# Ledger of designs, part 33: peptides against a protein of PDB entry 5EIB

Target 1, 366 residues: chain A of PDB entry 5EIB
Amino acid sequence: VDLEPGTMDSVRSGPFGQIFRPDNFVFGQSGAGNNWAKGHYTEGAELVDSVLDVVRKESESCDCLQGFQLTHSLGGGTGSGMGTLLISKIREEYPDRIMNTFSVMPSPKVSDTVVEPYNATLSVHQLVENTDETYCIDNEALYDICFRTLKLTTPTYGDLNHLVSATMSGVTTCLRFPGQLNADLRKLAVNMVPFPRLHFFMPGFAPLTSRGSQQYRALTVPELTQQMFDSKNMMAACDPRHGRYLTVAAIFRGRMSMKEVDEQMLNVQNKNSSYFVEWIPNNVKTAVCDIPPRGLKMSATFIGNSTAIQELFKRISEQFTAMFRRKAFLHWYTGEGMDEMEFTEAESNMNDLVSEYQQYQDATAD
Target 2, 366 residues: chain A of PDB entry 5EIB as posed
Amino acid sequence: VDLEPGTMDSVRSGPFGQIFRPDNFVFGQSGAGNNWAKGHYTEGAELVDSVLDVVRKESESCDCLQGFQLTHSLGGGTGSGMGTLLISKIREEYPDRIMNTFSVMPSPKVSDTVVEPYNATLSVHQLVENTDETYSIDNEALYDICFRTLKLTTPTYGDLNHLVSATMSGVTTCLRFPGQLNADLRKLAVNMVPFPRLHFFMPGFAPLTSRGSQQYRALTVPELTQQMFDSKNMMAACDPRHGRYLTVAAIFRGRMSMKEVDEQMLNVQNKNSSYFVEWIPNNVKTAVCDIPPRGLKMSATFIGNSTAIQELFKRISEQFTAMFRRKAFLHWYTGEGMDEMEFTEAESNMNDLVSEYQQYQDATAD

## One batch from the design tools (peptide; aimed at target 1 G337 E342)

Design b2_p15_5_s2 (made by RFdiffusion4, then SolubleMPNN; from b2_p15_5, 8 letters changed)
Fold by OpenDDE base, seed 3:
Structure b2_p15_5_s2 (fold): chain B 366 residues (1-366), chain A 15 residues (1-15)
Amino acid sequence: as target 1 above (366 residues)
Amino acid sequence: MRPPVALPPFEPPKL
């Protein structure tokens, strides 16, 4: 789905364009112009029913519908505005199904779009209320991984999207292969989301190795485990050492010893015990799938629900507040039928979410 | 116009 035809043409002409049904390409002509309100109230609202018709048709064809997975950007107008409209509409029609998102967070290091903090804040407000699970994929973190870890001097969106695709493949492993931990979206939510609003995850993928170092790196369970818990490996721009893990899931892929995985996972928890909440028992879950990712012998995918994710929301809030206090660009949103009060509500809800994460960070076992 | 990010052929991550 997009409000711009050119994006759909790029997907259709791409290496995976043939895996999608032609009738499932729903697109507009005008685009959202990086305006959340245009995606949510005007151009997106005109297209949403056509998307819902496809969603219904595909849902009816499912033997067992677990829920929905949306991949979108929060910096743009389509992914943010229309994406959150679509989430709301799907939630209304399928209230008993899991809503999962892969939400790409904007960064000034990656995009010069000045209104991204508005689009992100307005989107987070919708995601807090209407999603069950949100993977926070931060363009800042992806850029930093590409630059610092992968040693890419000029990271491209292709390089960033490669990390995203690896992560998405990792987190969905248990859904695609039988007999795994978190074999459905609901079990994942039950294991990962101790409090309904605190459903924002920091993902990570290992191995990440620069091209120059690939020949020297052994793919071992200890190295995967160590890299997966490294703060520099988080695909959300927050330091897990500045918060506490509420819950963690680790998904290992490839032929490895389950015993060795369990030993390394216990060792990393014990070494980092100060970074876990003590009042959530058995808050680390591990899965092992014998089927490696294509081109790797082994991998590990990390899913962290950490109170450190508040750093991401604080960054967006600070950028939002800096513009909103000046009423900069607001007329482009209000001109699409949006109320200025919705900005204040979205800012408030995001600040409340930050406060909730902080409360649970500071909580002790009674 | 964002440069057309040529989706690199989905080469499995030689990450």
Scores: peptide ipSAE 0.009, ipTM 0.426, DockQ to the pose 0.023
OpenDDE base, seeds 1, 2, 4, 5: peptide ipSAE 0.005, 0.007, 0.012, 0.006; ipTM 0.391, 0.444, 0.391, 0.413; seed 4 fails the geometry check

Design b2_p15_5_s3 (made by RFdiffusion4, then SolubleMPNN; from b2_p15_5, 6 letters changed)
Fold by OpenDDE base, seed 2:
Structure b2_p15_5_s3 (fold): chain B 366 residues (1-366), chain A 15 residues (1-15)
Amino acid sequence: as target 1 above (366 residues)
Amino acid sequence: SHPPVALPPFAPPKR
């Protein structure tokens, strides 16, 4: 789905364009112009029914519909505005199904779009209310991983999207392959989300190795485990050492010893015990899938529900507040039928979410 | 039976 035809043509002409049904390409003509309100109230609202018709048709074709997975950007107008409209409409029609998102967070290091903090804040407000699980994929963190870890001097969107694709493949492993932990979307939500509003995850993928270092690095369970828990390996621009893990999932792929995985996972928890909440028992889950990803002997994917995610929301909130106080570009949103109150409500809800994360960070087992 | 979606190689494409 896109509000621009050129994006759909690029997907259709791409190496994997033939895997999608032609009728499942739904697109507009005008685009969203990086405006959430165009995505949510005007251009996106005109297209949403055509998307819902496709969603219904594909849902009826499922033997067992678990839920929905949306991949979108929160910085643009289509992914943010139309994406959150679509989430709302799907939730209204399928209230008993899991809503899962891969939400790409904007960064000034990657995009020059001045209104990204508005689009992100308005989107986060919708995601708090209408999703069960949200993987926070921060373009800032992806850029820093590409530059620092992968040693890419000038990271491209192709390099960032490669990390996203690896992470998405990792977190969906248990849904696609038989494994020891046969997690469906609902079981993942139950294991990862102790409090309904606190459903924003820090993903990570290992191994990440620069081209120059690939020949010197052995792929071992200890090295995967160590890299997966490294603050520099998080796909969200938060330091987990500034917060506490509420819950963690680790998904290992490839032929490895379950015993070695359990030993390394226990060791990393014990070494980092101060960064876990003490009042949630058995808050670390481990899965092993014998099928490695393409081109790797083994991998590990991290999913963290950490109170440190508040750093991401604080960054967005600070940028939002600095623009909103000046009423910068506000007329572009209000001209599409938005009220200024929706900005204040979205800011308030995001600040409440930050306060909730801080409360649980400071909570003791007393 | 949906064909297994051939995931792209997780190694960065060799330029």
Scores: peptide ipSAE 0.008, ipTM 0.413, DockQ to the pose 0.016
OpenDDE base, seeds 1, 3, 4, 5: peptide ipSAE 0.000, 0.000, 0.011, 0.005; ipTM 0.353, 0.318, 0.425, 0.384; seeds 1, 3, 4 fail the geometry check

Design b2_p15_5_s4 (made by RFdiffusion4, then SolubleMPNN; from b2_p15_5, 7 letters changed)
Fold by OpenDDE base, seed 5:
Structure b2_p15_5_s4 (fold): chain B 366 residues (1-366), chain A 15 residues (1-15)
Amino acid sequence: as target 1 above (366 residues)
Amino acid sequence: MTAPVALPPFEPPRR
C-alpha cells in the first residue's frame, strides 16, 4: 500500500515483486507530502476502503487468522498517517485479532524531513492505543550500526532496509517454523507484554559483521549471545543499560546445541541481572530453530521490552516540543482538518508512556 | 546491490 504509484512500480519490478498478488497493490496518486494529516484524514482516507477490501479478502482466505502485521515508517506521511488509519480501521473490524507493527522511527541523521517529529508523535499516540506489539526500528540506530559496526562510510536506505529485513526475518522465525517458542502472535504478546501500553520492543540481530571482517569471524553461540545483548546491536536507539528489561525473547537459528544456548543465555542474564526487573518471573525466553538464515550458519535475533525505550520517545518528544512551541508547519496539518488539540493529546500520551516506563523501571519487588 | 550483512532471505513459512 502506498499513496504514491512509483513505490508500487518499484516493488513490482523488484526481485520479489512476483510474491505479491497484483490485485493486492493498492496505491494513490497524490502522495501524503510527508504530512500525517494527509495520510490520516484526506488522501489516506480516500484510499483506506480499497485497502480494507483487500484485507477482508485475504483474511477470509486464511484458515486461522491470528492477526495483522504492518510495516511502516513514522517519519513519512503515508506510513505514519495512512498506516495508523489502517491500524485503527482494522482494529475496529477485527478487535479480537493481534495488531503487530514494524514501525520505523525517524532520525535527523537519515532524513531532512522537518515535520518527522510531528508525524512520529501523532503515530506513537495511535500505536499506544491500537497495537498489541510494536517493533521499534530506529533509523538512528540503523544508521549507527551501518556506520560503526558494518563500517559503511555512507549508509544508504538499501543498507538500512537490509537490517530491517534481517530483523523482521529473525523476529518472525517462530511464526514461520512450527514447534518454536512464540509460535503465534498472541503467545508472543502474552510473553512479551506484561502491561498493555508497554508493547514497544527493541529488536536486535546477530551476527552484524563488516564486509572486511566476515572472513575472520567465527560464528559461535557465545559470540552471537554476547553480540545480541550488546547495546550497539540494538535496532532502537536506546541503551538497555539505562533501563531494565521487562521481558526478553532470544531466537537462535541454525544447527547448534540447545544446551550451549541455555548456558550462554543463563550466563548473559546473570552478568546483566541489574538490567532485568526481578518481579517478572521467567522474563527471558529462548527459542532455537534448526534452519539458519540463507547465507549464515547461525544467527540470533533479540526482542527486548525494556524501559530504556523511553529514550527513543524522549528524543521524539524533544524534537516535537521544539517545533510545536513555535507552531512551525502546523497550518499544513490544520489545513487537512486536524485540530491543534490533537497534537497536544499525542504529546501528552507519549509523555505518559515515558512516565509509565520510568515507574516500572524504578519498581522494586515487594 | 551487495547486502552489507548476509541477508536472511525471506523464507516462506514451512507448512
Scores: peptide ipSAE 0.023, ipTM 0.501, DockQ to the pose 0.014
OpenDDE base, seeds 1, 2, 3, 4: peptide ipSAE 0.015, 0.012, 0.021, 0.017; ipTM 0.444, 0.447, 0.508, 0.514

Design b2_p15_6 (made by RFdiffusion4)
Pose (drawn by RFdiffusion4):
Structure b2_p15_6 (pose): chain A 366 residues (1-366), chain P 15 residues (1-15)
Amino acid sequence: as target 2 above (366 residues)
Amino acid sequence: MLHVGMGNSSDLVNS
């Protein structure tokens, strides 16, 4: 789905472009120009019922639908504006299904548009209310990993997407292969989301590799465990050691000692017990899958629900406030008939989300 | 899985 028609061509000309159902391409003529109001209201509304028809059709041919997963950026107009409209319409029509999103957060290091904080805040507001699980993929973190760790002086979207694809593969492994833990979206959500609004996850994986060089050696289980908890291996630009984990899901892939995995997971939990909330006993669940990802014999994927994610929302909020105080480009949005109060409503909701993460960060069992 | 407004990240759809 895109408002921009040129997106259809690039996907089709891609390696697996012909495998997609031709009828499932739903596109517009213009597209939003980084205007969330265009995406949602204006233009997305024009296009949205066509998308829902296709969604309804895919759903009626499902034996037992678990739910939906959406990939979109928060910084633009279509993936952000229209994407959150689609989510709201799907929530109305399929209220009992899990909504899961892979949402990429904007960063000034990657994209040169100062309205991106507007678009992201309006979107975060929708996701807080309407999604069950959201993987926070931070372009800030992706760029820093490529620049500082992978030593790519000029990271491309391809360099960033290599990190995203490795992460998406890892976090959906329990859904795609037989297993006991978090095998479906609802079970994963019940284990990861103690409070409905706090459903923004911090993904990480190990080893971090630059595409096309080179290999190995394969990591030991200890090396995997330590790296997957490392702040440098997170896809969100937050230091996990600045907050506390409410819940964690760890996924080990490849051939390895299940006993050694158990010992190392127990080791990181009690050496660093102060970083795991004490009022949620046994809040770290571990899954092993025998099939490694491509190019690797062993890998680990980390899914964290950490109070430290408030750093991500504080950064967006600060940029949003800096722009919104001066009312810069606000007429671009209200010109599409959007209420200015929607900006204030979204800002307040995001700041409320930050306060809630801090409340549980300081909470004690006593 | 829906891919919405992928733009410069449309290569992820093929991934």

Design b2_p15_6_s1 (made by RFdiffusion4, then SolubleMPNN; from b2_p15_6, 8 letters changed)
Fold by OpenDDE base, seed 2:
Formats: structure tokens, C-alpha cells, sequence
Structure b2_p15_6_s1 (fold): chain B 366 residues (1-366), chain A 15 residues (1-15)
């Protein structure tokens, strides 16, 4: 789905364009112009019914519909505005189904789009209310990984998207291969989300490999485990050491010893015990899939529900507040039928979410 | 670009 035809043509002409049904390409003509309100109330609202018709048809063709997975950007008008509209409409029609998102957070290091903090804040408000699981994929973190870890002097969208695709492949492993822990979206939610609003995950991946670096060192289970818990491997720009893990899932892929994985996972928990909440017993889950990712012998994917995720929301909130205090660009949103109150409500809800994470960070077992 | 993945779970019939 896109509000621009050119993006759809790029997907259709791409190496994987043939895997999608032609009838499942739904697109507009005008685009959202990086405006959440165009995505949510105007251009996106005109297109949403055509998307829902496709969603219904594909849902009816499922033997067992567990839920939905949306991939979108929160900085752009289509991904943010139309994406959250679509989430709301799907939630209304399928209330008993899991809503999972891969939400790409904007960063000034990656995009010069001035209104991204508005689009992100308005989107986060919708995600708090209408999703069950949200993977926070932060362009800030992706850029820093590419630059600092992968030594790419000028990170491209291709480099960032490679990290995103590796991470998405990792977190969906248990859904795609039989006999795994968290084999369905609901089991993942039950294991990862102790409180309904606290469903924002920091993903991580090991080994980090660029498309151009053929020099893969074969990593060991200890090295994978250590890298997976390193703040530099997090796809969200948060330091886990500044917060506490509520829950963790680790997904290993490749031929390895389950015993060695369990030993290393126990060791890393014990070494980092101060960064876990004490009042959630057995809050670390581990899965091992014998099928490695394409081009790797083994990998590990991390899913963290940490109170440190508040650093990401604080960054967005600070950028939002700086613009909103001056009513900068607000007329582009109000001109599409939005009220200024929707901005204040979205800011308030995001600040409440930050306060909730802080409360659970400071909570003792007593 | 929006990608909506539907969770298609075929019941693996135990053969």
C-alpha cells in the first residue's frame, strides 16, 4: 500500500515483485506529502476501504488468522497517517486478532523532513491504543550501527533496510518454522507484554553484517549472546543500562547446542541482573531454530521490553515540543481537518507512557 | 510504503 504510485512500481519491478498478487497493490496518486493528517483524514481515508477489501479477502483465505503485521515508517505521511488509520480500522473489524507492527522511528541523522516529530508523536498515540506488539526500529540506531559498527562512511537506505530485514527475519523465525517457543503472535504477546500499554520492543541482531563485507567471522554462541545484549546492537537508540528489562526473548538460528545456548543465556542474565526487574520471574525466553538465515551459519535476534525505551520517546517528545510550542507547520495539519487538541492529546499520551515506564523501572519487589 | 502481512498459519496436520 502507498499513496504514491512510483513506490509500488519500484516494488513490482524489484527482485521480489512477483511474490505479491497484482490485485494486492493498492495505491493513490497524490501522496501524503510527509503529512500525517493527509495520510489519516484525507488521501489515506479515500484509499483505506480499498485496502480493507484486500485485507478481508486475504483474511478469509487464511486457515487460521492469528493477526496482522504492519511495516511502516512513522516519519512519513503514508506510513504514519494511513498506517495508523489502517491499524484502527483493522482493530475495529478484528478486535480478537493480534496487531503487530514494525514501526520505523524517524531521526534527523537520516531524514531532513522537519515535521517527522509530529508524524511520529501522532502515530505513537495510535500505536499505544491500537497495537499489541510494536517493534521500534529506530533510524538513529540503524545509522549509528552502519556508521560505528559496520564502518560505513555514508550509510544508505539500502544499508539500513538490510538491518531491518535481518531483524524482521529474526523476530518472525518462531512464526515461520514449526516447533519453536512463541510459535504464535498471542504467545509472544503473553510472554513479552506484562502491561497492555508497555508493548514497545527494542530489537537487536547478531552478527551485524553489511552487504559488502564478505569477511564473515564465524561467531560462537558466547559471542552471539554477548553481542545480542550489547547496547550497540540494539535497533532502538536506547541504552538498556539506563533502564530495566521487563521481558526478553532471544531467538537463535543455526545448528548449535541448546545446552550451550541455555548456559550462555543464564550467564548473561546473571552478569546483567541489575538491568532486569526482580518482580517478573522467568522473564527471559529463549528459542533455537536449526535453520540459519540465508548467508549465515548462525545468528541471534534479541527482543527486549525495557524501560530504557523511554529514551526514544523522550527524544521524539523534545523535538515535538520544540516545534509545537511555536505552532510551527501546524496549519498543514489543521488544513486537513485536524484539531490542535489531537496534538496535545498525542503528546500527553506519549508522556504518560514515559511516566509508566519510569514507574515500573523504579518499582521494587516490596 | 505499507506492508500488511497476514499471519497465515496453516494447521500443520500431524502426518
Amino acid sequence: as target 1 above (366 residues)
Amino acid sequence: TLFVGLGRFSSLAND
Scores: peptide ipSAE 0.044, ipTM 0.629, DockQ to the pose 0.085
OpenDDE base, seeds 1, 3, 4, 5: peptide ipSAE 0.038, 0.042, 0.036, 0.037; ipTM 0.587, 0.651, 0.635, 0.627

Design b2_p15_6_s2 (made by RFdiffusion4, then SolubleMPNN; from b2_p15_6, 9 letters changed)
Fold by OpenDDE base, seed 3:
Structure b2_p15_6_s2 (fold): chain B 366 residues (1-366), chain A 15 residues (1-15)
Amino acid sequence: as target 1 above (366 residues)
Amino acid sequence: TLYVGLGPFSSLASD
């Protein structure tokens, strides 16, 4: 789905273009112009019914519909505005189904789009209310991984998207291969989301290795486990050491010893015990799939529900507040039918979410 | 599970 036709042609001409039905390509002509309000109230609102008709048809063809997975950017106009409109409409029609998102957070290091803090804040407000699980994929963190860890001098969107793809493949492993922990979206939510609003995940992937170091790196369970819990491997721009893990899931892929995985996962929990809440028992879950990802002997994917995720929301809130105090660019949103109060409500709800994460960070067992 | 992609599909597919 897009508000521009050119992206559909790129997907159709791509190596996977043939896996999608031609009728499932829904697109506009005008685009959102990086404006959330165009995506949500005007251009996106004109297209949403055509998307919902496709969603209904594909839902009716499912033997067992678990839920929905949305991939979108929060900095743009289409992914943010139309994406959150679509989430709301799907939630209204399918209230008993899991809504899962892969939400790409904007960064000034990656994009020069000045209004991204508005689009992100307005989107987070919708995601708090209408999603069950949100993977926070932060362009800030992806850029830093590409530059610092992968040693890419000039990271491209292709390099960032490779990390996103590896992560999405990792977190969906249990859904694609039978007999795993979190074999459905609802089991993942039950294991990962202790409080309904606190459903924003910090993803991570291992191994991350520079091209020059690939030949010298052993792929071992200890090395995967250490890298997966390293703050530099988090795909959200927050330090887990500044917060506490509410819940963690680790998904290992490849031929390895379950005993060795359990030993290394116990060791990393014990070493990092101060970074876990003590009042959630058995809050670390581990799965092992014997099928490795393409091109690797083994991998590990991390899913963290951490109170440190508030650093990401604080960054967006600070950028939002700096623009909103000046009423900068607001006329582009109000001209599409938005009220200025919707900005204030979205800012308030995101600040409440930050306060909730802080409350649970400071909570003790007594 | 239905997969819905929204926004500029940054080319996920260059393997």
Scores: peptide ipSAE 0.043, ipTM 0.643, DockQ to the pose 0.405
OpenDDE base, seeds 1, 2, 4, 5: peptide ipSAE 0.035, 0.035, 0.033, 0.039; ipTM 0.627, 0.598, 0.601, 0.616

Design b2_p15_6_s3 (made by RFdiffusion4, then SolubleMPNN; from b2_p15_6, 8 letters changed)
Fold by OpenDDE base, seed 2:
Order: sequence, then structure tokens, then C-alpha cells
Structure b2_p15_6_s3 (fold): chain B 366 residues (1-366), chain A 15 residues (1-15)
Amino acid sequence: as target 1 above (366 residues)
Amino acid sequence: TLYVGLGRFSSLAND
């Protein structure tokens, strides 16, 4: 789905364009112009019913529909505005199904789009209410990984998207392959989300590999385990050491010893015990899949529900507040039918979410 | 670009 036709042509002409049904390409003509309100109330609202018709048809063709996975950006107009509209409409029609998102957070290091903090804040408000699981994929973290870890002097969208695709492949492993821990989307939510609003995850991946770095060091289980808990491997620009893990999932891929995985996972928990909440017992889940990712012998994917995620929301909130206090660019949103109150409500809900994470960070086992 | 993946789970029948 896109509000621009050129994106669909790029996907269709791409190496994987043939895996999608032609009838499942739904697109507009005008684009959203990086405006959430165009995505949510005007251009996106005109297109949403055509998308829902495709969603219904594909849902009816499922033997067992567990839920939905949406991949979108929060900085743009289509991914943010139309994406959250679509989430709301799907939630309304399928209230008993899991809503999972891969939400790409904007960063000034990656994009010069001035209104991204508005689009992100308005989107986060919708995600708090209408999703069950949200993987926070932060363009700032992706850029920093590419630059600092992968030593790419000028990170491209291709480099960032490679990290995103590796992470998405990792977190969806248990859904795509038979394994010892056949996690469905609902089981993942039950294991990862102790409180309904606290469903924002910090993903991480090991080994981090760039396109063209042919020297794949064969990593060991200890090295994978250490790397996936390193703050430098997090796909969200948060330091886990500034917060506490509510829950963690680790997904190992490749031929390895389950015993060695369990030993290393216990070791890393014990070494980092001060960064876990004490009042959630057995809050770390581990899965092993014998099928490695393409081009690797083994990998580990991390999913963290950490109170440190508030650093990401604080960054967006600070940028939002700086513009909103001056009413900068608001006329582009109000001209599409939005009220200024929707901005204040979205800011308030995101600040409440930050306060909730802080409350659970400071909570002791009484 | 917005991608919506539907969770198609085939019941792996125990064969």
C-alpha cells in the first residue's frame, strides 16, 4: 500500500515483486506529502476501503488467522497517517486478532523532514491504543550501527533496510519455522507484554553484517549472546542500562547446543540482573531454530521490553514540543481537518506512557 | 510504503 504509485512500481520491478499478487497493490496518486493528516483524514481515508477489501479477501483465505503484521514508517505521511488509520480500521473489524507492527521511528540523522516529530507523536498515540506489539525500529540506532559498528562512512537506506530485514526475519522466525517454542503472535504478546500499554519493544540482532562485508566471522553462542544484549546492537536508540527489562525474548537460529544457549542466557541474565525487574519471574524466554538465516551459520535476535524505551519517546516529545509551542507547520494539518486538540492529546498520551515506564522502572518488590 | 502481512498459519497436521 502507498499513496504514491512510484513506490509500487519500484516494488513490482524489484527482485521480489513477483511474490505479491498484482491485485494486492493498492495505491493512490497524490501522496501524503509527509503529512500525517493527509494519510489519516484525506488521501488515506479515500484509499482505506480498497485496502480493507484486500485485507478481508486475504483474511478469508487464511486457514487460521492469528493477526496482522504491519510495516510502516512514523516520519512520513503514508506510513504514519494511513498506517495508523488502517490499524484502527483493522482493530475495529478484527478486535480479537493480534495487531503487530514494525514501526520505523524518525531521526534527524537520516531525514531532513521537519514535521517528522508531529507524524511520529500522532502515530505513537494510535499505536498505544490500537496495537498489541510494536517493534520500535529507530532510524537513529540504525544509522549509528551502520556508522559506528559497520564502519559505513555514508549509510544508505539500503544499509538501514538490511538491518531492518534481518531483524524482522529474526523476530518472525518462530512464526515461520517449526521449532521447540512454537510461539504464535498471542503467545509472544502474553510473554512480552505484562501491561497492555507497555507493548513497545527494542529489537536487536547479532551478528551485525553489512552488505558486502564478506568476512563473516563464525560467531559462537557466547559471542551472539553477549552482542544481542549490547546497547550498540539495539535497533532502538536507548541504553538498556538506563532502565529495566520487564521482559526479554531471545531467538537463536542455526545448529547449536540448546544446553549452551541456556547456559549463556542464564549467565547474561545473572551478569545483568540489576537491569531486570525482580517482580516478574521467568521474564526471559529463549527459542532455538535449527534453520539459520540466509548467508549466516547462526544468528541471535533480541526482543526487549525495557523501561529504557522512554528515551526514544522523550526524544520525539522534545522535538514535538519545540515545534508545537510555536505552532510551526500546524496549518498543514488543520487544513486537512485536524484539530490542535489532537496534537495535545497525542503529546499527553505519549508523556503518560513515559510516566508509566518510569513508574515500573522505580517499582520495587514490596 | 505500507506492508500488511497476514499471519497465515497452516495447521501443521501431525503427519
Scores: peptide ipSAE 0.038, ipTM 0.599, DockQ to the pose 0.085
OpenDDE base, seeds 1, 3, 4, 5: peptide ipSAE 0.035, 0.033, 0.035, 0.035; ipTM 0.564, 0.578, 0.601, 0.602

Design b2_p15_6_s4 (made by RFdiffusion4, then SolubleMPNN; from b2_p15_6, 6 letters changed)
Fold by OpenDDE base, seed 1:
Structure b2_p15_6_s4 (fold): chain B 366 residues (1-366), chain A 15 residues (1-15)
Amino acid sequence: as target 1 above (366 residues)
Amino acid sequence: TLYVGVGSFSDLVND
C-alpha cells in the first residue's frame, strides 16, 4: 500500500514482485508529502476502504487467521498516517485478532525530514492503543550498526533494509516453521507482553560481521549468544544496561546442540541477572529451528521487552517538544483538519508510556 | 497471518 504509485512499481519490478497478487497493490496518486495528517485524515482516508476490501478478501481466504502484520515507517506520511489509520480500522473489524507491527523509527542521522518527530509521536499514540506487539526498528540503531559493526563508511537505505529484512525473517521464524516456541502470534504476545501497553520490542540479529572480519569469525552458539545480548547489536537505539528486561525471546536457527543453546542462554542470564526483573519467573524463552537462514550456517534473533526502550521514546519526545513549543510546521497538519489538541494528547500518552516503563524498572520483588 | 506493507522504503539505487 502507498499513496504514491512509484513505490508499487519498484516492488513489482523487484526480485519478489511476482509473489504478490496484482490486485493486492493498492496505491494513490498524490502522496502524503511526509505529513501524518494527509496519511490519516485526507489522502489516506480516501484510499483506506479499498485497502480494507483487499484485507477482507484475503482474510476470508485464510483457513486460520491469527492476526495481521503491518510494516511501516513512522517518519514518513503514508507509513505513519495511513498505516495507523489502517491499524485502527482493522482493529475495529477484527478485535479478536492479533495486531503486530514492524515500525521503523525515524532518525536525523538517516533523514533530513524536519517533521519526523511529529509523525512518529502521532503514530506512537496510535500504536500504544491499537497494537498487541510492535517491533521497534530504529534507523538510529541501524545506521550505527552499519557504520560501527559492519564498517560501512556511508550506510545506504539498502544496507539498513538488509538489517530490517534479516530481523523480520528471524522474528517470524517460529510462525513459519512448525514445532517452535511462540508458534502463533497470540502465544508470542502471552510470553512477551506482561502489561498491555508495554508491547514495544527491541529486536536484534546475530551474526553481524563486517566483510573484512567474516573469514576470521567462528559461527558458534557462544558467539551468537554473546552478540545477541550486546547493546551494540540492538535494532533499537537504547542500552539494555540502563533498564531491565521484562521478557526475552531468543530464536536460534541452524544445526546446533539444544543442550549447548540452553547452557549458553542460562550463562548469559546469570551474567546479566541485574538487567532482568526478578518478579517475572521464566521470563526468557528460547527456540531452536534446524533450518538456517539463506547464506548462513546459523543465526540467532533476539526479541527483548526492556524498560530501556524508554530512551527511544524520550529521544522522539524531546525532538517533538522542541518544535511543538514554537508551533513549528503545525499549519501543515491543521490545514488537513487536525486540532493542536491531538498533538498534546499524543505527547501526553507517549510520556505516560515512558513513566510506565520507569515504574516497572524501579519495581522490586515484594 | 496477513501481511500489510504500507509506505515507501526508499530504494536508494545502489549505483
Scores: peptide ipSAE 0.155, ipTM 0.720, DockQ to the pose 0.265
OpenDDE base, seeds 2, 3, 4, 5: peptide ipSAE 0.036, 0.117, 0.042, 0.077; ipTM 0.636, 0.723, 0.675, 0.642

Design b2_p15_7 (made by RFdiffusion4)
Pose (drawn by RFdiffusion4):
Order: sequence, then structure tokens, then C-alpha cells
Structure b2_p15_7 (pose): chain A 366 residues (1-366), chain P 15 residues (1-15)
Amino acid sequence: as target 2 above (366 residues)
Amino acid sequence: SEIIHLSVGQGTQPM
């Protein structure tokens, strides 16, 4: 789905471009120009019922639909504006299904548009209310990993998307292969989301590799465990040691000692017990899958629900406030008939989200 | 059981 028609061609000309159902390509003529109001209201509304028809068709041919997963950026107009409109319409029509999103957060290091904080805040407001699980993929973190760790002086979207694809593969492993833990979206959500609004996850994985060089050696279980908890291996630009984990899901892939995995997971939990909330006993679940990802014999994937993610929302909020106080480019949005109060409503909701993460960060069992 | 996947607004950064 895109308001921009050129997106259809690039996907089709891609390696697996022909595998998609031709009728499932739903596109517009123009597209939003980084205007969330265009995406949602204006233009996305024009296009949205066509998308829902296709969604309804895919759904009726399901034996037992678990739910939906959406990939989109929060910084633009279509993936952000229209994407959140689609989510709201799907919530109305399929209210008992899990909504899961892979949402990429904007960063000034990657994209040169100062309205991106507007678009992201209006979107975060929708996701807080309407999604069950959201993987926060931070372009800030992706760029820093490529620049500082992978030593790529000029990271491309291809460099960033290599990190995203490795992460997406890892976090959906329990859904795609037989297993006991978090095998479906709802079970994963019940284990990861103690409070409905706090459903933004910090993904990480190990080992971090630059695409096309080189290999190995394969990591030991200790090396995997330590790296997957490392702040430098997170896809969100937050220091996990600045907050506390409410819940964690760890996924080990490849051939390895299940005993050694158990010992190392117990080790990181009690050496660093102060970083795991004490009022949620046994809040770290571990899954092993025998099939490694491509190019690797062993890998680990980390999914965290950490109070430290408030750093991500504080950064967006600060940029949003800096722009919104000067009212810069606001007429671009209200020109599409959007209420200015929607900006204030979204800002307040995001700041409320930050306060809630802090409340549980300081909470004690006593 | 099935999951429906939607890719929205992938023009600038496809995922």
C-alpha cells in the first residue's frame, strides 16, 4: 500500500517482487509529501476502503485469523498517516484480533525533514490507543550501529534495512516455527504487556554484522547472551541500564546446549537483578529454535519491554515541542481540515506515556 | 492459523 504509485514498481522489480498477489497492490496517484494529515484524512481516506476490501478478502480465506502486522515509518505521511488510519479501521472491523506493528522512528541523522516529529507524535498517539504490540525500530539506533559499530562512514537505507530484516526475522521466529513459548501473537502479548498502553518493545540481536563480510567465528552462548543484552545491540536508541525491564523475551537460534542457555539466562538475571522489576516474578522467558538465520550457525534475538524506552519518546517529544511552540508549518496540516487540538491531544498522550514508564520504573515491591 | 501482513508507505525506506 502506498499513495505514491512509484512504490509499486520498485517492489515488483525486487527479487521476490512477482510472488505477491497482483490484486493486493493498492496504490494512489500522488501521495502525501510527508504530511500526516494528507495521509490520514485526505488522501488516505480516499484510498483506504480499497485497502480494506483487500484486507477483508485475505481475512475471509483464513481458517482462524490471529491478527495483523503492519510495517511503516512514523516520520512520513503515508506509512504514518494512512497506516494509523488503516489500523483504526481494522480495529473497528476486527476488534478481537491482535494488532502488531513494526514502526520505524525518525531521526535527524537519517532524514532531512523537520515535520517528521509532527508526523511521529500524531502516529504514536494512534499506536498507544490502537495497537497491542509495537516494535520500536529507531533510525537513530540503526544509523549509530552502522556508523560507529559497523564502521560504515555513509550508511544507506540498505545498510539500515539489513539490521531491520535481521531483527524482524528474529522476533517472528516463535510465530513461524513449532515451539512452546510465545507461539502466537496473543500469547506473546499476554507475556510481554502488563499494562495496555506500555506495549512498545525494544528489539536487539546478536551478532551484529555488516552485510557481506565476514562470517565468524560463531559466538559462544555466553557471548550471545551478553551481546543481546548490550545497549549497542538495541534497535531502539535507549540505554536499557537507564531503566528497568518489565518483561523480556529471548530467542536463541541454532544448535547449542539448552543447559548452557539456561545457566547464562539465569546468570544475567541475578547478577543484574536490580534491572528487572521485582514485582513481576520470572519475567524473562527464553525460547530456543534449532534453525539458525542465513549466514549463521548461532544467533540471539532480544525483545524487551523496558521503562528506558521513555528516552525514545522524550526525544520525539522535545523536537515536537520545539516545532509546535513556533507553530511552524502548522497550516500545512490544518489546511487538510485537521484540528490543531489533535496536535495537543497527541502531545499530551505521549507525555502521559513517558510519565507512566517512569512511574513503573520507580515502583517498588515493599 | 494465519497472520495478515501489510506493508504501508515503503517508498523511501522499504522494510

